# Ledger of designs, part 150: peptides against a protein of PDB entry 4N7V

Target 1, 222 residues: chain A of PDB entry 4N7V
Amino acid sequence: TLRSITSPLVAHRLKPIRQKTKKAVVSILDSEEVCVELVKEYASQEYVKEVLQISSDGNTITIYYPNGGRGFPLADRPPSPTDNISRYSFDNLPEKYWRKYQYASRFVQLVRSKSPKITYFTRYAKCILMENSPGADFEVWFYDGVKIHKTEDFIQVIEKTGKSYTLKSESEVNSLKEEIKMYMDHANEGHRICLALESIISEEERKTRSAPFFPIIIGRKP

## One batch from the design tools (peptide; made by RFdiffusion4, then SolubleMPNN)

Design b2_p24_5_s3 (from b2_p24_5, 7 letters changed)
Fold by OpenDDE base, seed 3:
Structure b2_p24_5_s3 (fold): chain B 222 residues (1-222), chain A 24 residues (1-24)
Amino acid sequence: as target 1 above (222 residues)
Amino acid sequence: SEEEEREKELEEELKKLAEEYEKE
């Protein structure tokens, strides 16, 4: 099943973006829908032959073939749906489209990992919790130049000198120099606070059923 | 800025993702 390969993508709160490559163009629209345009070259002109338009919650996929399959000249935005539109739910998506959906999902997840959800200013650093899930990326930009980037898979440290290294286990974290441990401790505290705030704010958002509360900024740079 | 740095990183990583997809 498609679900065994990927989960429905979530594009809520993401800023619009458009990336053009050789064979495809992926866009996040103002509507927060995701669009995959399949590109073919013919007579030195690029054409959009197929479009997958995915809802912001990833559960609905609309597929259409511009100009009855002849293709539409590539432009700065996806061609509008016309006739012969197919609509699928996530669980009913034909297998022939699974790879394209997976690509869109990975694209969105990557964008989410670079999209601030919570920005929290401490006395020493700017802490940022990103939109990706589970295990959202967390960045700490210390005002003195140190940077810590936490992902689900690793922790990257950039020291004042520009020296960069990656930690992948607790053992490696425990072997850090004492000076770096202080930064790590602060980063971990900021991370805990951001996660707590995310939980509280998300609960209030659910109860209110209003406009999204995120992204949110807590405090200001000293 | 840190925002510009993230945007640059995003662009590079998206490019790699696209290259992986287009190899098939």
Scores: peptide ipSAE 0.665, ipTM 0.955, DockQ to the pose 0.880
Fold by OpenDDE base, seed 4:
Structure b2_p24_5_s3 (fold): chain B 222 residues (1-222), chain A 24 residues (1-24)
Amino acid sequence: as target 1 above (222 residues)
Amino acid sequence: SEEEEREKELEEELKKLAEEYEKE
């Protein structure tokens, strides 16, 4: 099943972006829908031959072939669907589209990992919890130049000197220099607070059913 | 700024992702 490969993508609260590559253009639209445009080149002109338009919650995939499958000239936005439109649910998506959906999902997840959800200013750092899930990325930008980037898989440290290294186990974290441990402790505390705030705010969102509260900024730089 | 750095990192990582997709 597609679910065995990836979960439905979630593009809520993401800013629009468009990335062109050789074979595809991936876009997050103002509507927070995600479009994968498959590009072919004919006579030095690029054409969009196929479009996967995925809903913001990832559960609906609309597939169409511009200009009756002949292709539509590549533009600065996806071509509008006209005819030959197919609509699928996530669980009913034909296998031939799974790779493309997976690409879209990875694209969105990567964007989410770079999209601030909570910005929290401490006395020493700007802490940022990102939108990706599970295990959202967490960045700490210390005002003195130290940076810590936590992901589900690793912790990256950039010291004042510019020295950079990655920690992939608790053993490596425990082996840090004492001065770096101080930064790590602060980062961990900021992370805890952001997670707590995320939970509280999310619960309040659920209760009010109002417009999204995120992204949110808490505090300001001293 | 950190925002500019994140945007740059995002662009680089998205490029890598695209390259991987296109190679498969």
Scores: peptide ipSAE 0.664, ipTM 0.955, DockQ to the pose 0.885
Fold by OpenDDE base, seed 2:
Structure b2_p24_5_s3 (fold): chain B 222 residues (1-222), chain A 24 residues (1-24)
Amino acid sequence: as target 1 above (222 residues)
Amino acid sequence: SEEEEREKELEEELKKLAEEYEKE
């Protein structure tokens, strides 16, 4: 099944973006829908031959072939769907489209890992929790120039000198020099607070059913 | 700025993802 290789993508709260490559253009629209345009070149002109339009919650996929499959000239936005539109649910998507959906999902996940959800200013640093899940990326930008970037897979440290290294185990973290451990301790505290606030704010958002509360900024740079 | 750095990193990672997709 498609679920065995990917989950439905989640594009809520993401800013619009459009990336063109050799064979495809991927967009997140103002509507928070995701479009994958398949591109072919003829006579030095690029044409969109196929479009997958995916809903913001990833559960609905609309597929169409511009100009009856002849293609539509590549523009600054996806071509509008006209005739011969197919609509599928996530669980009913034909296997021939699974690779393209997986690409869209990975695209969205990367964008989410670079999209601030909570920005928290401490006495010493700007802390940022990102939108990706599970295990959201967490960045700490200390005002003195130290940076810590936490992901599900590793912790990257950039020291004042510009020295950069990656930690992938608890043993490596425990082997840090004491001055770096102090930064790590502060980063971990900021991370804990952001996760706690995310939970509380998300619950309030669910109760009120209002406009999104995120992204949110807590405090200000001293 | 950190925002500009994240934007640059995102662009680079998305490019790598696209290259992997197009190789198959």
Scores: peptide ipSAE 0.664, ipTM 0.955, DockQ to the pose 0.865
Fold by OpenDDE base, seed 5:
Structure b2_p24_5_s3 (fold): chain B 222 residues (1-222), chain A 24 residues (1-24)
Amino acid sequence: as target 1 above (222 residues)
Amino acid sequence: SEEEEREKELEEELKKLAEEYEKE
């Protein structure tokens, strides 16, 4: 099943973006829907032959073939659906479209990993919790130039000198120099606070159900 | 700025993702 390969994509709170490549254009729209446009070139003109329009929650996929499958000239936005429209739920998406959905999902997940959800200024650093899940990316930009980037898979450290290295295990973290451990401790504290705030704010957001509370900024740079 | 760096990283990684997709 598609679900065994990927979860429904989540494009909520993401800013609009459009990326054009040779074979496809992927967009996050103002509506937070995600579109994958299949592009083909004929006589030096690019045409959109197929469009997958995915809802912001990833659960609904609308597929259409512009201009009866003949294609529609590539523009600055996806062509409007007119003919040959099919609508699927995530669990009913035909296998022939799974690759494109997976691409859209990876696209969105990557954008989420670079989209601030919580920005928290401490005395020493700007901490940023990103939108991706599970295990949201967490960046700490120390004002003195040190950077720590935590992901689900690794921790990247960039020291003042520009020296960069990646930690992939607890043993490597434990082997850090004492000076770096201080930065790591602060990063971990900031991370804990951001996660706590995320939980609290999300709960209030659930109760209120008005406008989204995220992204949010806590404090200011000293 | 860190925002500019993050946007640059995003662009580069999206490009890589697209290249991987187009190879299939």
Scores: peptide ipSAE 0.665, ipTM 0.955, DockQ to the pose 0.890

Design b2_p24_6_s1 (from b2_p24_6, 8 letters changed)
Fold by OpenDDE base, seed 4:
Structure b2_p24_6_s1 (fold): chain B 222 residues (1-222), chain A 24 residues (1-24)
Amino acid sequence: as target 1 above (222 residues)
Amino acid sequence: SIEEEREKELKEELEKLAEEYEKE
């Protein structure tokens, strides 16, 4: 099943973006829908031959073939659906489209991992909790040049010298130089605060059931 | 700036993802 290889993508609260590659263009629209355009080249002109338009919650996939399948010239936005439109639920998506959906999902997940949900300015750093879930990425950009990037799977440290390394276990974290531990402590504190605030704000958001509260910015940059 | 660097990182990672997809 498609679910065995990916979950429905979630593009809520993501800013519009358009990524052009050789064979495809992936877009997050203002509507927070995601479009995968299959691109083919004919006579030095790029055409969109197929479009997967995925709902913001990932559960509905609309597939269409622009210009009756002849293709539509590549533009700065996906072509509008006209003919040969099919609509599928996530669980009913034909297997032939799974690879494209998976790519869209990975694209969205990557964007989410780089999309601020909470920005928290401390005296020493810009802390950012991202939109991806579960286990949101957390970045700490120290003003002196040190960077710490926490994911569910690892912690990446970039020192002032530009030296970069990845920590994948608690033992490796414990073996850090004392100087780096100071940064890690600050990062962990910022992370804790962001998670706590996320919880509180999410609860209030649930109660109000109005417009989303996120993204938010806490504090001011120095 | 931090924002510029973050945008750069996102772009690079998206390009990498695209390359991986197109190689499959």
Scores: peptide ipSAE 0.708, ipTM 0.960, DockQ to the pose 0.869
Fold by OpenDDE base, seed 5:
Structure b2_p24_6_s1 (fold): chain B 222 residues (1-222), chain A 24 residues (1-24)
Amino acid sequence: as target 1 above (222 residues)
Amino acid sequence: SIEEEREKELKEELEKLAEEYEKE
């Protein structure tokens, strides 16, 4: 099943983005829907031959073939659906579209991992908790050039010299130089604070049931 | 700036993802 290889994508709170490649264009729309446009070139003109339009919650996929399958000239946005439209739920999506959905999902997940949910400015760093879940990415950009990137799977450290390394276990973290441990301690503190704020803000957001509170910025640039 | 660097990183990673998709 599709569910066995990916979960429904979640594009909520993501800013619009459009990435064109040779064979496809992926977009997150203002509506937070995700579109995959399949592109074909004919006579030096690019045409959109197929469009997958995925709802913001990933559960509904609308597929259409512009201009009766003849293709529609590539523009700055996906072509509007006309007559040849198919609508599927996530669990009923035909297998032939799974690869495209998976690409869209990976695209969205990557964007989420780079989309600030909480930005927290400390005296020493810009801390950013991202939108991806579970185990949101957390970046700490120290003003002196040190960078720490925490993911669910690893911690990447970039030192002032540009030296970069990845830590994948607690033992490796414990073996860090004392100087780097100081940065890690600060990063961990910032991470804790962001997670705490996320929890509190999310709870208030749930209670008010209004416009999204995120993204949010705490503190100010130095 | 940090913002510019982050945008660059996102762009590069998206390009890599696209390349992987198009190779299949």
Scores: peptide ipSAE 0.708, ipTM 0.960, DockQ to the pose 0.882
Fold by OpenDDE base, seed 2:
Structure b2_p24_6_s1 (fold): chain B 222 residues (1-222), chain A 24 residues (1-24)
Amino acid sequence: as target 1 above (222 residues)
Amino acid sequence: SIEEEREKELKEELEKLAEEYEKE
């Protein structure tokens, strides 16, 4: 099943983006829907032959073939659906489209890992908790040039000199230089605060059922 | 700036993802 290889994508709160590659264009629209356009080149002109339009919650996939499969000239946005539109639920998506859906899902997940959910300015750094929950990425950009990037799998450190290394175990973290440990301590504190605020704000958002509270900014840029 | 660097990182990682997809 499709569910065995990927989960429904979640594009809520993501800003619009459009990325063109050799054979495809992936877009997150203003509506927070996700589009995968298949691109073919004929006579030095690029055409969109197939479009997968995925709902913001990932559960509905609309597939259409512009101009009856002849293609529509590539533009700055996906072509509008007209005739011969197929609509599928996530669990009923034909296998021939699974690879494209998986690509869209990975695309969205990557964008989520780079999309600020909470920005927290401290005396020493800009801290950013991302949208890719659970196990959201957390970035700390120290004003002196040090950067710490925490993911579910590793911690990346970039020192003032530009030296970069990755930590994958607690033992490696414990073996850090004392000066780096100070940065790590600050990063961990910022992370704790962001997670606490996320929990509190999410609960309030659930209660009010109003417009999204996120993304938010705590503190002020120095 | 921090924002410019973050945009660059996102673009690079998306390009890598696309390359992996198109190789198959």
Scores: peptide ipSAE 0.706, ipTM 0.959, DockQ to the pose 0.886
Fold by OpenDDE base, seed 3:
Structure b2_p24_6_s1 (fold): chain B 222 residues (1-222), chain A 24 residues (1-24)
Amino acid sequence: as target 1 above (222 residues)
Amino acid sequence: SIEEEREKELKEELEKLAEEYEKE
């Protein structure tokens, strides 16, 4: 099943983006829908032959073939759907489209991992908790040039010199130089605070059922 | 700036993802 290889994508609160490649264009629209355009080249012109339009919650996929399958010239946005459209739920999506959906899902997840949900300015750093889940990415940009990037799988450290390394275990973290541990301690504190705020704000958001509270910014730039 | 660097990182990672997709 499709569910065995990916989960429904979630594009809520993401900013619009358009990524063009040789064979495809992926877009997040203002509506927070996701579009995958299949691109073919003919006579030195690029055409969109197929479009997958995926709802913001990933559960509905609308597929259409522009201009009766002849394709439309590639533009700065997906072509509008025509009356000749197919609509599928996530669990009913034909297998022939699974690869494209998986690509869209990975695209969205990557964008989410780089999309600020909470920005927290401290005396020493800009801390950012991202939108991806579970285990949101957390970045700490110290004003002196040090960067710490925490993911569910690893911690990446970039020192002032530009030297970078990855930590994958607690033992490796404990073996850090003392000066780096200071940065790590600050990063961990910022992370804790962001997670606490996320929990509190999410609960209030649930209670009020209002417009999204996120993204939020706590503090100010120095 | 931090924002410019983050945008650059995202673009590079998206390009890598696209390359992987197109090679399959």
Scores: peptide ipSAE 0.708, ipTM 0.960, DockQ to the pose 0.891

Design b2_p24_6_s2 (from b2_p24_6, 10 letters changed)
Fold by OpenDDE base, seed 2:
Structure b2_p24_6_s2 (fold): chain B 222 residues (1-222), chain A 24 residues (1-24)
Amino acid sequence: as target 1 above (222 residues)
Amino acid sequence: EIEKERKEELERELKKLSEEYEKE
């Protein structure tokens, strides 16, 4: 099943973006829908031959072939569907489209890992909790040039000298130099605060049923 | 400055992802 390969993508709160390659264009629209355009070249002109339009919650996929499959000239946005439109649920998507859906999902997940949900300015750093799940990425940009990037799988440290290394266990973290541990301690505190704020704000958002509270910024730039 | 670097990182990663997709 498609579900065994990937979960439905989630594009809520993501800003519009368009990424073009030789064979495909992936877009997140203002509507937070995701489009995958299949691109072919003919007589030095690029045409869109196939479009997958995926809902913001990933559960509905609309597929169409511009100009009856003859293609539509590539533009700055996906071509509008006119006729010969197929609509599928996530669990009913034909297997021939699974690879394209997976690509869209990976695209969205990557964008989420780089999309700020909470920005927290401390005396020493800009801390950013991202939108991705299950374990959101957390970045700490120290004003002196040190950077710490935490993911679910690892912690990457970039020192003032530009030296970079990755930590994957608690033992490796404990073996760090004392001066680096100070940065790690600050990063961990910022992370704790962001997670606490995320929980509190999400609860208030649920209660009020208002417009999204995120993204949010705490503090100001020094 | 930080935001500029973050944007560049995203662009590099998206390009890499796209290249991987096209090679399959």
Scores: peptide ipSAE 0.674, ipTM 0.953, DockQ to the pose 0.883
Fold by OpenDDE base, seed 1:
Structure b2_p24_6_s2 (fold): chain B 222 residues (1-222), chain A 24 residues (1-24)
Amino acid sequence: as target 1 above (222 residues)
Amino acid sequence: EIEKERKEELERELKKLSEEYEKE
């Protein structure tokens, strides 16, 4: 099943983006829908032959073939659906489209891991909790040049010199130089605060049932 | 400057993802 290889993508709160490659264009629209355009070249002109338009919650996939399958000239946005439209739920998506959906999902997940949900300015760093889940990425950009990137799987440290290393166990974290531990302590504190705020704000958002509260900026840039 | 670096990092990683997709 498709579910065995990926979960429905979630594009809520993501900013619009459009990335073109040789064979495809992936877009997150203003509507937070995700479009995968399949591109073919004929006579030195690029055409969109197929479009997968995925809802923001990933559960609905609308597939259409522009211009009766002949293709529509590639533009700065996906062509509007006109004819040859099929609509599928996530669980009913034909297998022939799974690879494309998976690509869209991976694309969105990557964007989410780089999309700020909470930005927290401290005296020493810009801390950013990202939108991805579970285990959102957390970045700490120290103003002196040190960077710490926490993921569910690892912690990456970039020192002032540019030296970079990855930590995958508590033992490795404990073996850090004392000067680096100071940065790690600050990063952990910022992370804790962001997680706490996320919880509180999310709860209030749920109760209020209003416009989304995120993204949020806490503090001010020095 | 931080935002510029973050944008560039995202672009690089998205490019890698795209390349992986097209190789399959």
Scores: peptide ipSAE 0.680, ipTM 0.954, DockQ to the pose 0.869
Fold by OpenDDE base, seed 5:
Structure b2_p24_6_s2 (fold): chain B 222 residues (1-222), chain A 24 residues (1-24)
Amino acid sequence: as target 1 above (222 residues)
Amino acid sequence: EIEKERKEELERELKKLSEEYEKE
């Protein structure tokens, strides 16, 4: 099943983006829907031959073939669905579209991992908790040039010298130089604070059920 | 400046992802 290889993508709160490559264009729309456009070149003109339009919650996939499958000239936005329209739920998506959905999902997940949910300015760093889940990415950009990037799977450290390394276990973290541990301590504190704030804000958001509170900025840029 | 670098990083990674998809 599709569910066995990926979960429904979640594009809520993501800013619009359009990524064009040779054979495809992926977009997050203002509506927070995600579109994958299959692009073909004919007579030096690019045409959209197929479009997958995925709902913001990933559960509905609308597939259409512009201009009766002949293709529609590539534009600054996906062509409107007019011909050969099919609508599927996530669990009913034909297997032939799974690769494209997976690509869209990976695209969205990558964008989420780079989309600030909480930005927290400290005396020493700009801390950013991202939108991806589970285990949101957390970036700490120290003003002196040190960077720490925490993910669910690893911690990447970029030192002032530009030296970069990845830590994948607690043992490796514990083996850090003392000067780096200071940065790590600050990063961990910032992370804790962001997670705490996320919890509190999310709870208030749930209670009030008003406009989304995120993204949010805490503190001020020095 | 940080935002510029973050944007460039995202763009590079998205490009890599797209290239990987197109090669398959």
Scores: peptide ipSAE 0.678, ipTM 0.953, DockQ to the pose 0.870
Fold by OpenDDE base, seed 4:
Structure b2_p24_6_s2 (fold): chain B 222 residues (1-222), chain A 24 residues (1-24)
Amino acid sequence: as target 1 above (222 residues)
Amino acid sequence: EIEKERKEELERELKKLSEEYEKE
């Protein structure tokens, strides 16, 4: 099943983006829908031959073939569906489209991992909790040039010298130099605070059923 | 400055992801 390969993508609160490659263009629209445009080149002109338009919650996939399958010239946005439209639920998506959906999902997940949900300015760093879940990425950009990037799987450290390394176990974290541990401590504190705030704010959102509170910025720029 | 770097990082990673998709 598709579900065994990937979960439905979630594009809520993501800013619009359009990424063109040789064979495809992936877009997150203002509507927070995600479009995968399959591009073919004919006579030195690029055409969109197929479009997968995925709902913001990833559960609905609309597939259409522009211009009756003849293709539509590549533009700055996905072509509008006209005819030859198919609509699928996530669980009913034909296997032939799974790879494309997976790509869209990975694209969105990557964008989410780089999309600020909470920005927290401290005296020493800009801390950012990202939108991806579970286990949101957390970045700490120290003003002196040190960077710490925490993911669910690892912690990446970039030192002032530019030296970069990845920590994948608690043992490795414990073996850090004292000076780096200081940065890590600060990062961890910022992370804790962001997670706490996320929880509190999310609960308030649930209670009030108001417009989204995120993204938020806490503190002020130095 | 930080935002500039973050944007560049995202762009690089998106490019890599795309390249991986296209070579498969």
Scores: peptide ipSAE 0.678, ipTM 0.953, DockQ to the pose 0.855

